# Ledger of designs, part 276: peptides against a protein of PDB entry 5HOI

Target 1, 351 residues: chain A of PDB entry 5HOI
Amino acid sequence: FRYMPFSPAGTPFGFTDRRYLTMNEVGYVSTVKNSEQYSITVSFFDVGRFREYHFEDLFGYDLCFLNEKGTLFGQSKTGQIQYRPHDSIHSNWTKIIPLQAGERITSVAATPVRVIVGTSLGYFRSFNQFGVPFAVEKTSPIVALTAQNYRVFSVHYSQFHGLSYSLSELGTSSKRYYKRECPLPMSLPNINSDMKKDANLDYYNFNPMGIKSLFFSSYGDPCIFGSDNTLLLLSKWRSPEESKWLPILDSNMEIWKMSGGKETTDIHVWPLALAYDTLNCILVKGKHIWPEFPLPLPSEMEIRMPVFVKSKLLEENKAILNKKNEIGADTEAEEGEEDKEIQIPVSMAAE

## One batch from the design tools (peptide; made by RFdiffusion4, then SolubleMPNN)

Design b1_p26_1_s4 (from b1_p26_1, 11 letters changed)
Fold by OpenDDE base, seed 3:
Structure b1_p26_1_s4 (fold): chain B 351 residues (1-351), chain A 26 residues (1-26)
Amino acid sequence: as target 1 above (351 residues)
Amino acid sequence: SVEEIKKLAEADKDPSTLPRLLALVE
């Protein structure tokens, strides 16, 4: 196993010269290979609030985190990080994170008030928005980070224990844990089943944890979207004994519903954010499970607990069709190829 | 205080830290 640089909703290059370094509800950061250099573009969904900007990257930034105030870049091998405010009032700053032999920056996160760097050796480094260090903590190896305000959601990986998570608050004087290296009940990518497609192998080589994204909801709950395309939300995290992961959306089930119960293999959900009760996402069409260029417009998908079984819905629809055929035997209803859209009962859609 | 800012800048080993911290107190 190799620790790879992770950024929320980042995409691989694949066979192209370009990729998304990160994307979320604020916007998307792209990088293009130009011989020995990279051109980075920071784009926004709210074009009225933000102005797109670009710069030449001589370092080959492979880590990125976008927020409403700036963009954090990182280079996993060299330990270089750069913070670029979106406004011209605040200056860019660059820092070198000291790395041990073989250590990599695996993830970075930035809020308007904190910068966080996680490493393959489990060094958790915290800074303010100006790059002033607060602390260095040794944790289990960090594979993913996200942050909102003062809160940090970290995912850890151990070869012996699998995935764990921490939820912490980075105050001015101290770090508080709400959760510390607790088991994360997320399925890892199944190499044997899922990697029969070259596109899935390319994505696995880019992101071996299969974590498409992680974010905080608009309510401040930790969310993670894995390779199973299920959105997990950490509920009741303030109460250590009551805290649980909720599967609040099976995006494969929702695509199946949207497709009239047809198994589609060419539509994929790419998660951006959870806003209230809707997953902001990109609906990807094509061979790759990740968005290509140009980026499609974001879509909204309502959260719904996966309580329905596809087989049961298919049986119920077959039973309805059979009853219609039994009643319709006396009327020469033309065998129009009515596309047999599975009528999902509206009551079952709302539960 | 300016003394706390200097101490933070010295601890950071980044020569850009001191100017950035001073600009927060102005």
Scores: peptide ipSAE 0.007, ipTM 0.342, DockQ to the pose 0.010
Fold by OpenDDE base, seed 4:
Structure b1_p26_1_s4 (fold): chain B 351 residues (1-351), chain A 26 residues (1-26)
Amino acid sequence: as target 1 above (351 residues)
Amino acid sequence: SVEEIKKLAEADKDPSTLPRLLALVE
């Protein structure tokens, strides 16, 4: 198992000179390899509120986190981090995170008030937005981070215990845990089924945990989107005993529904954010499960609990078709191979 | 295959990869 640098909704290079370092509801950060250097572009979805900017990266930043106030960059091997405010009023700052032999920065997160660095040895480092350190804590190895305001959602990996998560609040005086290294009920990538496609192997080598993204919802609930394309939301996290992960969206099921019940292998959901009851995502068309260049416009997908089994929906639709054929048996309707779109009952949309 | 798993584990350069990948096929 190799600790790879993780950034929310980051994409691999694949066979190209370019990739997305990160994406969310604010925008997307791309990097292009130019000989020995990289060109980084920070782009925004709200072009009226923000101005796109670019710079030369001499360090080869492989970690990124974008927020409404700035972009955090990190280099996993050297320990260099850079924060770049979007506003010219605030100066950029750079810091070197001390790393032990073989230690890597595995994830970084930034909010308007906090910067967080997680490592492969489980060093959790917290800073303010100006790079002033608050604390260093030793945890289980960190594989992913996200943050909203003062809250941090961290994913940990142990070879012996698998995936765990923590939810913490980084106040001014102390760190509070809501959840501390609790089991994370997320499936790891299934190498046997998924690695039959070369594109999935490239993605696995980039992200062996299969975590496409993690974020906080607009309500401040931790969300994670794994390789199974299921959006998990941490419900009731304020009550540690009542806290549970809810599978609020099976995106494969929703794509199947949107396709009229046809099996599609060429449409993929790439998660950006959860706003209220809608998943902001990129609908990726093609061989790769991740967005290529240019980035498609974001789409909204309504969250729906996966209450219905696909097999039952197919049986019910067959039963409805058989009943329609029994009622329609008096008219010589020609055997047109009409690709009968599965009408999903409107009642299945409202639960 | 076990050979594909070995190649994945070797590429990963971490000795714990191979046991974890084998445990997914056993």
Scores: peptide ipSAE 0.000, ipTM 0.277, DockQ to the pose 0.016; fails the geometry check
Fold by OpenDDE base, seed 2:
Structure b1_p26_1_s4 (fold): chain B 351 residues (1-351), chain A 26 residues (1-26)
Amino acid sequence: as target 1 above (351 residues)
Amino acid sequence: SVEEIKKLAEADKDPSTLPRLLALVE
């Protein structure tokens, strides 16, 4: 196992000279390798509110976090971080995070009020938006971070305990925990089953945890999207005894529904954000499970708890088709049973 | 079910939880 730099919805280079460093509801950050340098572009979905900008990267930033006020960059090996406000009125700042021998920055997060750095040794470093440090805490090894306002969702990994999570609030004087290193019920990538395709091996080498993204919902709930393509939401996190992870979307089931019950292997959901009742995502078509260039327009997918079983839906559709054929018995349609689109009942598409 | 969701939301002191959970089944 190796700690890799994680950024929300970041993509690998694959066989190309370009990748997305991060993407979310605000926009997407791309990097292009030009010999020994990188060109970074910060692009936005709301082109009326924000202006696209670019700069030359001499450091090879491999960590990124985008918010509505600026972009945080990080270099996992050197410990360099840079914050770039989107507004030209505010100055950029750069800082070096002190790293021990073999330590890596594994994730960075930024809000309009906080900057957070997590490391492979479990150093949790907090700063204000101007790069002034608040505190350093030693936790279990951090593999992913996201933040909203003063709240931080952190994912931790131990070889002995697997995945855990923390939910904390970074006040001015103290850190409050709502959850502290609690078990995270997310499936890790299965090397034996999932690695049959070279594209899955390339993604596993880039992201061994299989965490495609993590974010806060529009209502401030921690969300995580794993390699199983299930969106998990942490409900009732304010009540520690009542808090639970809800599987609010099986995106493989939704793709199967959208395809009329056909098994598809070339359509993939790439998560951006959760806004109210819709997953903002990129529908990826092709061999890779991640978006390539140019970036497709975002799509919305309605969140639904996985209540339905594919086998039951197939049986119910066969029963409906058989009833229609019993009523319509006079028409010659010899067309093979295998290619009939499974009409998912509108009631099952609305439950 | 909508009733299970309502019970889940009533136990959450966050008034935003009920609309969020109802949107999962509507």
Scores: peptide ipSAE 0.000, ipTM 0.224, DockQ to the pose 0.044; fails the geometry check
Fold by OpenDDE base, seed 5:
Structure b1_p26_1_s4 (fold): chain B 351 residues (1-351), chain A 26 residues (1-26)
Amino acid sequence: as target 1 above (351 residues)
Amino acid sequence: SVEEIKKLAEADKDPSTLPRLLALVE
């Protein structure tokens, strides 16, 4: 197993000179390779609130986290991090994170008040927004981080224990745990079944955990979107014993519904954020499961617990079609087998 | 129903759960 740098909704280069370092509800950060240099662009969805900016990257930043106040960059091998406020009022700062031999920065996160660095050896480093260090903690190896305000959602990996997660709050004087290295019920990518397509292998080599993104919802609940394309939300996290992961959206099921019940292999959900009851996402069309250039406009997908069994919906639709054909049997009109879109009853959309 | 949602939200003990579940039914 090789620890790879992870950023929320980051994309691989594939066969191109460009990729997204990260994307979320605020915007998207792209990098373009030009010889030995990289050009980074920080773009925003709200062009009225923010101004796009670019800069030359001589370090080859492979980690990124975007928030409403700035962008954090990191270089996984060198330990360099840079925070760039969007507003020119605050200065950029750079820091070198000390790394041991073979240690890598695996993930970075930033809020308006905290900067977090996680490593392949499980060093959890916390800073304020000005790069002043608070603490260093040793945890299980960190593979992903996200943060909102003072809260941090961390994903850990052990070869022996699989995936775990922590939810913590980085107060001014102390770190509080709501959850500490609890089992994460997320499936890892299946190397044998999923790697039949080159694009899946390229993505697996980029992100071996298959975590497309992780974020906090608008309500401050930890969310994770894995390789199974299921959005998991951590409910009841304030009550550690009552806390559970809820599968609030099966995006493969929703794409199947949107396609009129046809198996589609060319439409993919790329998660950005959860705002209220809608997954903000990119609907990716094509061979790759990740967005290419230019970035499509974000789409909203209503969250729905996967209570429907696909087989039952297909049986019910067949039964409805058969009843319509029994009533229509008196008119010999060879109305061709038009690919009758499975009308999902609006009532099944509202329950 | 809005009443079932209220019961679910009360059972959650999270003040964010009720607004979230109500927004699904509006």
Scores: peptide ipSAE 0.000, ipTM 0.235, DockQ to the pose 0.043

Design b1_p26_2_s1 (from b1_p26_2, 16 letters changed)
Fold by OpenDDE base, seed 5:
Structure b1_p26_2_s1 (fold): chain B 351 residues (1-351), chain A 26 residues (1-26)
Amino acid sequence: as target 1 above (351 residues)
Amino acid sequence: MDNVFKKLSKPLDHKKAEELKKLINE
């Protein structure tokens, strides 16, 4: 196993010279390989609030986190981080994170008030927005981070215990845990099934945990979107005994419903954010499960509990078809290749 | 709790479902 740099909704290069370092509800950060350097562009969905900007990257930043006030960059091997405010009023700052031999920065997060750095050895480093350090804590190895205001959602991985998560609040004087290294009930990528398509091999080499993104909802609940394309939301996290992960969207099932029950193997959901009852996402068409260039416009998908198993719906539809064939034995087989739209029962279109 | 589940079950806005059908059929 190799710890890889993770950024929310980051894409691999694949066979191209370009990738997205990160994307969310604010915008997207792209990097292009030039012969000797990288060109980074920070783009925004709200073009009325923000101005797109670019710069030359001589360091090869492989970590990124975008918020409404600035962009945090990191280099996983060198330990360099840079914060770039979107406004020209505040100055950029750069810092080198001290790394041990073989240690990597695995994830970075930034809010308007906090900067967080997580490492492959489980060093959790916290700073203010000006790069002033608060603390260094030793945890289990960190594989992903996100943050909202003072709150941090961290994902940890150990070879012995698998995936765990923490939810913490970084006050001015102390760190509070709501959850500390609790089991994360997320499926890891299945090497035998998910890697059968060559296009997926490049993605899982880039992101071996299969975490497409993690974010806080508009209500401040931790969300994670794994390789199974299920959106998990941590409910009731303020009550330690009542806290549970809710599968609030099966995106494969929603695509299947929206297609009229056709097998769409070339449509993929790429998660950005959860706003109220809608997943903000990119709908990706093609062989790759991640968005290419140019970036498609964001779409909204309504969240639905996966209460229906696709297999049961297929069995019910087969049973309905078999009953129709038993009753309809006498009428001539007009071989019209009617693209029999599997009539999704109106109840399931309305539920 | 039940009212949150019932809100989550709205069909995608007919326009977004049509845009998705268009994307699937292109």
Scores: peptide ipSAE 0.007, ipTM 0.416, DockQ to the pose 0.048; fails the geometry check
Fold by OpenDDE base, seed 4:
Structure b1_p26_2_s1 (fold): chain B 351 residues (1-351), chain A 26 residues (1-26)
Amino acid sequence: as target 1 above (351 residues)
Amino acid sequence: MDNVFKKLSKPLDHKKAEELKKLINE
C-alpha cells in the first residue's frame, strides 16, 4: 500500500496533461502540465462574487483545498505549502513542512481561520490563516482532511485497523475531540469488482481509498463519499455515544431511478458539497468516473434528510440560542420576545 | 442532457426513508 496525496474531489491526470486538484461548492482548481512546470487555475462557480485567477507552479502542487477566502496548495514530497487569498489585500504565504524520510503530506485543509496539514506518518499540523503554527500532534496515518470554521474531519488508515475518523475543534489554546480515531464504516475499493473496468484503474492508483470527497454539510455535519457512491453523514456527533454514520444517499440507486430502472453504467455522481438537503455534484457521463475537461455544470440532487437528524439539529440550535440568551440576559433585558420564532422550514413540517 | 438534469429533483421515496429510519433505530 502507498499513501497518496488526497484532495477533496481531486481527479487523476489519466492520459491527459491536466487534472482537477480539488473542487467543491466554491469552485474548482485545475492544473495543466507545461513541460517541467504546471499552470494552476482557480475557477469559481459564482463568477459575480469571485474572479478566476491563474499562476505558474514550479513546485508541482499535488494537494489543494479551496474555500471562500483562499486556496491552500501543498506538495506531498517536498512538504511545501502555499496559501493564496482570493483577494489582493492579503498576501500569499509559503512554508516548508518538515518531513521525515519517506513521509508525505497526504492531505491539506483550509478554512478562513485554520490551515491543517496531515501526513502519512500521522503528523497533524495546525496553523492559523496566516501560517502561524499552533500545534503538532501525532495520530494514526492521515489519508484525508476537510475543515469548516474551527472543525476538522480527518480520516486515518492503518494496515492493522483499517479506516478510522476523527472530528475535532481547533480552538486558540486547545484541540477538542468530539470523535478520536473511531472506526469509519466505509467500504474500501474492491480491486476484483471495481478494477474490472480498466478506466477505474487510473483512479484507484491515484486514490487507493476511493474517497471521492469529504466535506462538512451546511449544518456542520461531516460527510464522506466513497467508492460505493454512497453519501455518509455523521449524525449526532456532539453526543459521542449516540453518533452514527447515516447512508443519506445511494447515488447509484438515484441514477437508476432517474433512468427509469435502466442500468446506466455511463453516468456517475461526482460529489462537491451538501447544502441543506441538496447534494451539489457533477454528473459525469462517460467511461471515467471523474469529470474531464471542460467541467460540466454542477447539478443539484435532492436528498431526503432523515427526520431525526433534522430534529436534533433544531434541538441543538435551540440549545445554543438558549445558552446565548442566558449569558446575554444579565445585560440587555428589553428587546422583545416576538421575533424568536424559529421558522421551522416548511419542508420539515411536511414530514 | 437537459431531461436527465430536470428529473433529479425527485425526493427519496417515502418507503426508503422509512426503511432507513427503521435501520437507524434498531
Scores: peptide ipSAE 0.007, ipTM 0.365, DockQ to the pose 0.109
Fold by OpenDDE base, seed 3:
Structure b1_p26_2_s1 (fold): chain B 351 residues (1-351), chain A 26 residues (1-26)
Amino acid sequence: as target 1 above (351 residues)
Amino acid sequence: MDNVFKKLSKPLDHKKAEELKKLINE
């Protein structure tokens, strides 16, 4: 198994010269190949609050984390990291993370107060916002990180145990665990189903775990969005015995509803953030499941517990159609191929 | 298509957000 560099909502290059290193509710970071170097642009959704900036990247940064105060960059192979504040008041800093032979930085995260580096060997490295180290801890191999304030959500992978997660708080003096390497009930990409489309192969080669993004909600709850396009939220994480993952949005079901019950194979949800009861996302139209250039405007989806499974609605609609046909046998109405729009129950139609 | 996407930007009702926070924490 090869650990790949992960950044929240990062996209592959595919056949292009450009990709998104990361995106979230704050903005999006793009990189463009230019001969032997890269040009990085840090763009923001709130253009009144933030100024877009760019720089030349001679290192080939393949890891990124964007927050409201700065951008953390990382190079998975060399161990170089750079933090760039968005303001001109604070200086940029660069450092090299010591890596063992074959070790890779797999994920980086940054908050206004912490910088976190996770590796393929499970080294968890913590720093302050100025790059001063706090600690090095050995965990199971890290595949993804996100952080909010002092809290860190880490995803781990073992070939023997599958996916696990930790939730920790990086205080000034100590690390506290709320959850420590607990099983993560997220489905891994199924090679036989998810990779059947050549367009998806490039994505799963880039991100073999299928974790499109992970973030903290506006309430500080860990969220993860996998290859199944289901948003999972960790509830009650302060009570270790009561903590559970909730499937709070099936985005495939929401796309199906928004389409009027039509099968849409060319519309995809790309997750950015969860703000209260709304998933901020990019609606992607096209062959690729990830956004291309230019970036579409963000969209919002209301979170809903999956009360109705699409299969059950299809069965109910078939049963209704069959009953109508049994009652209406006498009208030789022309077999127009009426595209049988599956009527979405009014209670499930977005008002 | 374009008209359906414009309607979803209702400002988050803070009450619904608090109720949902209760439900997630219950």
Scores: peptide ipSAE 0.005, ipTM 0.379, DockQ to the pose 0.454
Fold by OpenDDE base, seed 2:
Structure b1_p26_2_s1 (fold): chain B 351 residues (1-351), chain A 26 residues (1-26)
Amino acid sequence: as target 1 above (351 residues)
Amino acid sequence: MDNVFKKLSKPLDHKKAEELKKLINE
């Protein structure tokens, strides 16, 4: 087994000169081989809010994470990371992560307030948005990272224990765990079934775990989309005893229904984000399970939410609407999110 | 098992469902 660099919804080069380093609801980052160099383009879906930009990459960045404020790049072998704000007001910064012999950066994540680096030896490194280090922790080997605000969803792999996950919050002084290296009930790619199609071999060589993407939902719930094309959502993660993974979408079954019950072996869902009750995704038609160039327009696929998740959605939307109506005044008050335990009504737990 | 998942029936924008049907039928 080889630890490969992972980025959310990243694609392989295959037989081409280009690939997507990452994509999500904000946009997509592409890289093109240009002799000994790479040209990187950061593109956005909201062209009115953001301006596309490009730069020459002399380092061969193979890790990427895109957010609303900037793009984090990483080089898995050299340990170089670069943060590039989307605005021209803030400066780019570069840092070298010290790596041991044979260690690789396996994943990077960035929020407006945190930068996270995970490695093949399980080094979890945290920084602020300016690259100032907070801490180094040793965990099980990290294979994937995503982050939202102060929260980090990490996926780990051990040859003895398989896949595990952690959910943590990176405060100013300490890391809090909601979940620490708990079993992740995701199917790994079956080499015998999934690799029999030559077109999939390149993908599983690029991404041996088959994790197409991982993200936080618009409600801050950890989501993962594996090789089985099932969207898993971590429910009730604030209650350690009640926390469970929910299969909220079988995308193969939804494509089958949308086709009118035809076997559509050439249509693939490529996940971007979960916004409310809708998976934002790219519908890929063709031989490869990943999007090629040019990128198709994003599609929306409705998820089957459990009834208790729907109630939470309605309460949070009311809270957001009420806050927008009260904040008619220009005060950027850093209101700390008080973790109000949403009491699930007992009547909705029994259906 | 089917009863636990209410379809949050926001209609897929009829355009996106038609575009998907076009993609499937081409």
Scores: peptide ipSAE 0.007, ipTM 0.420, DockQ to the pose 0.033; fails the geometry check

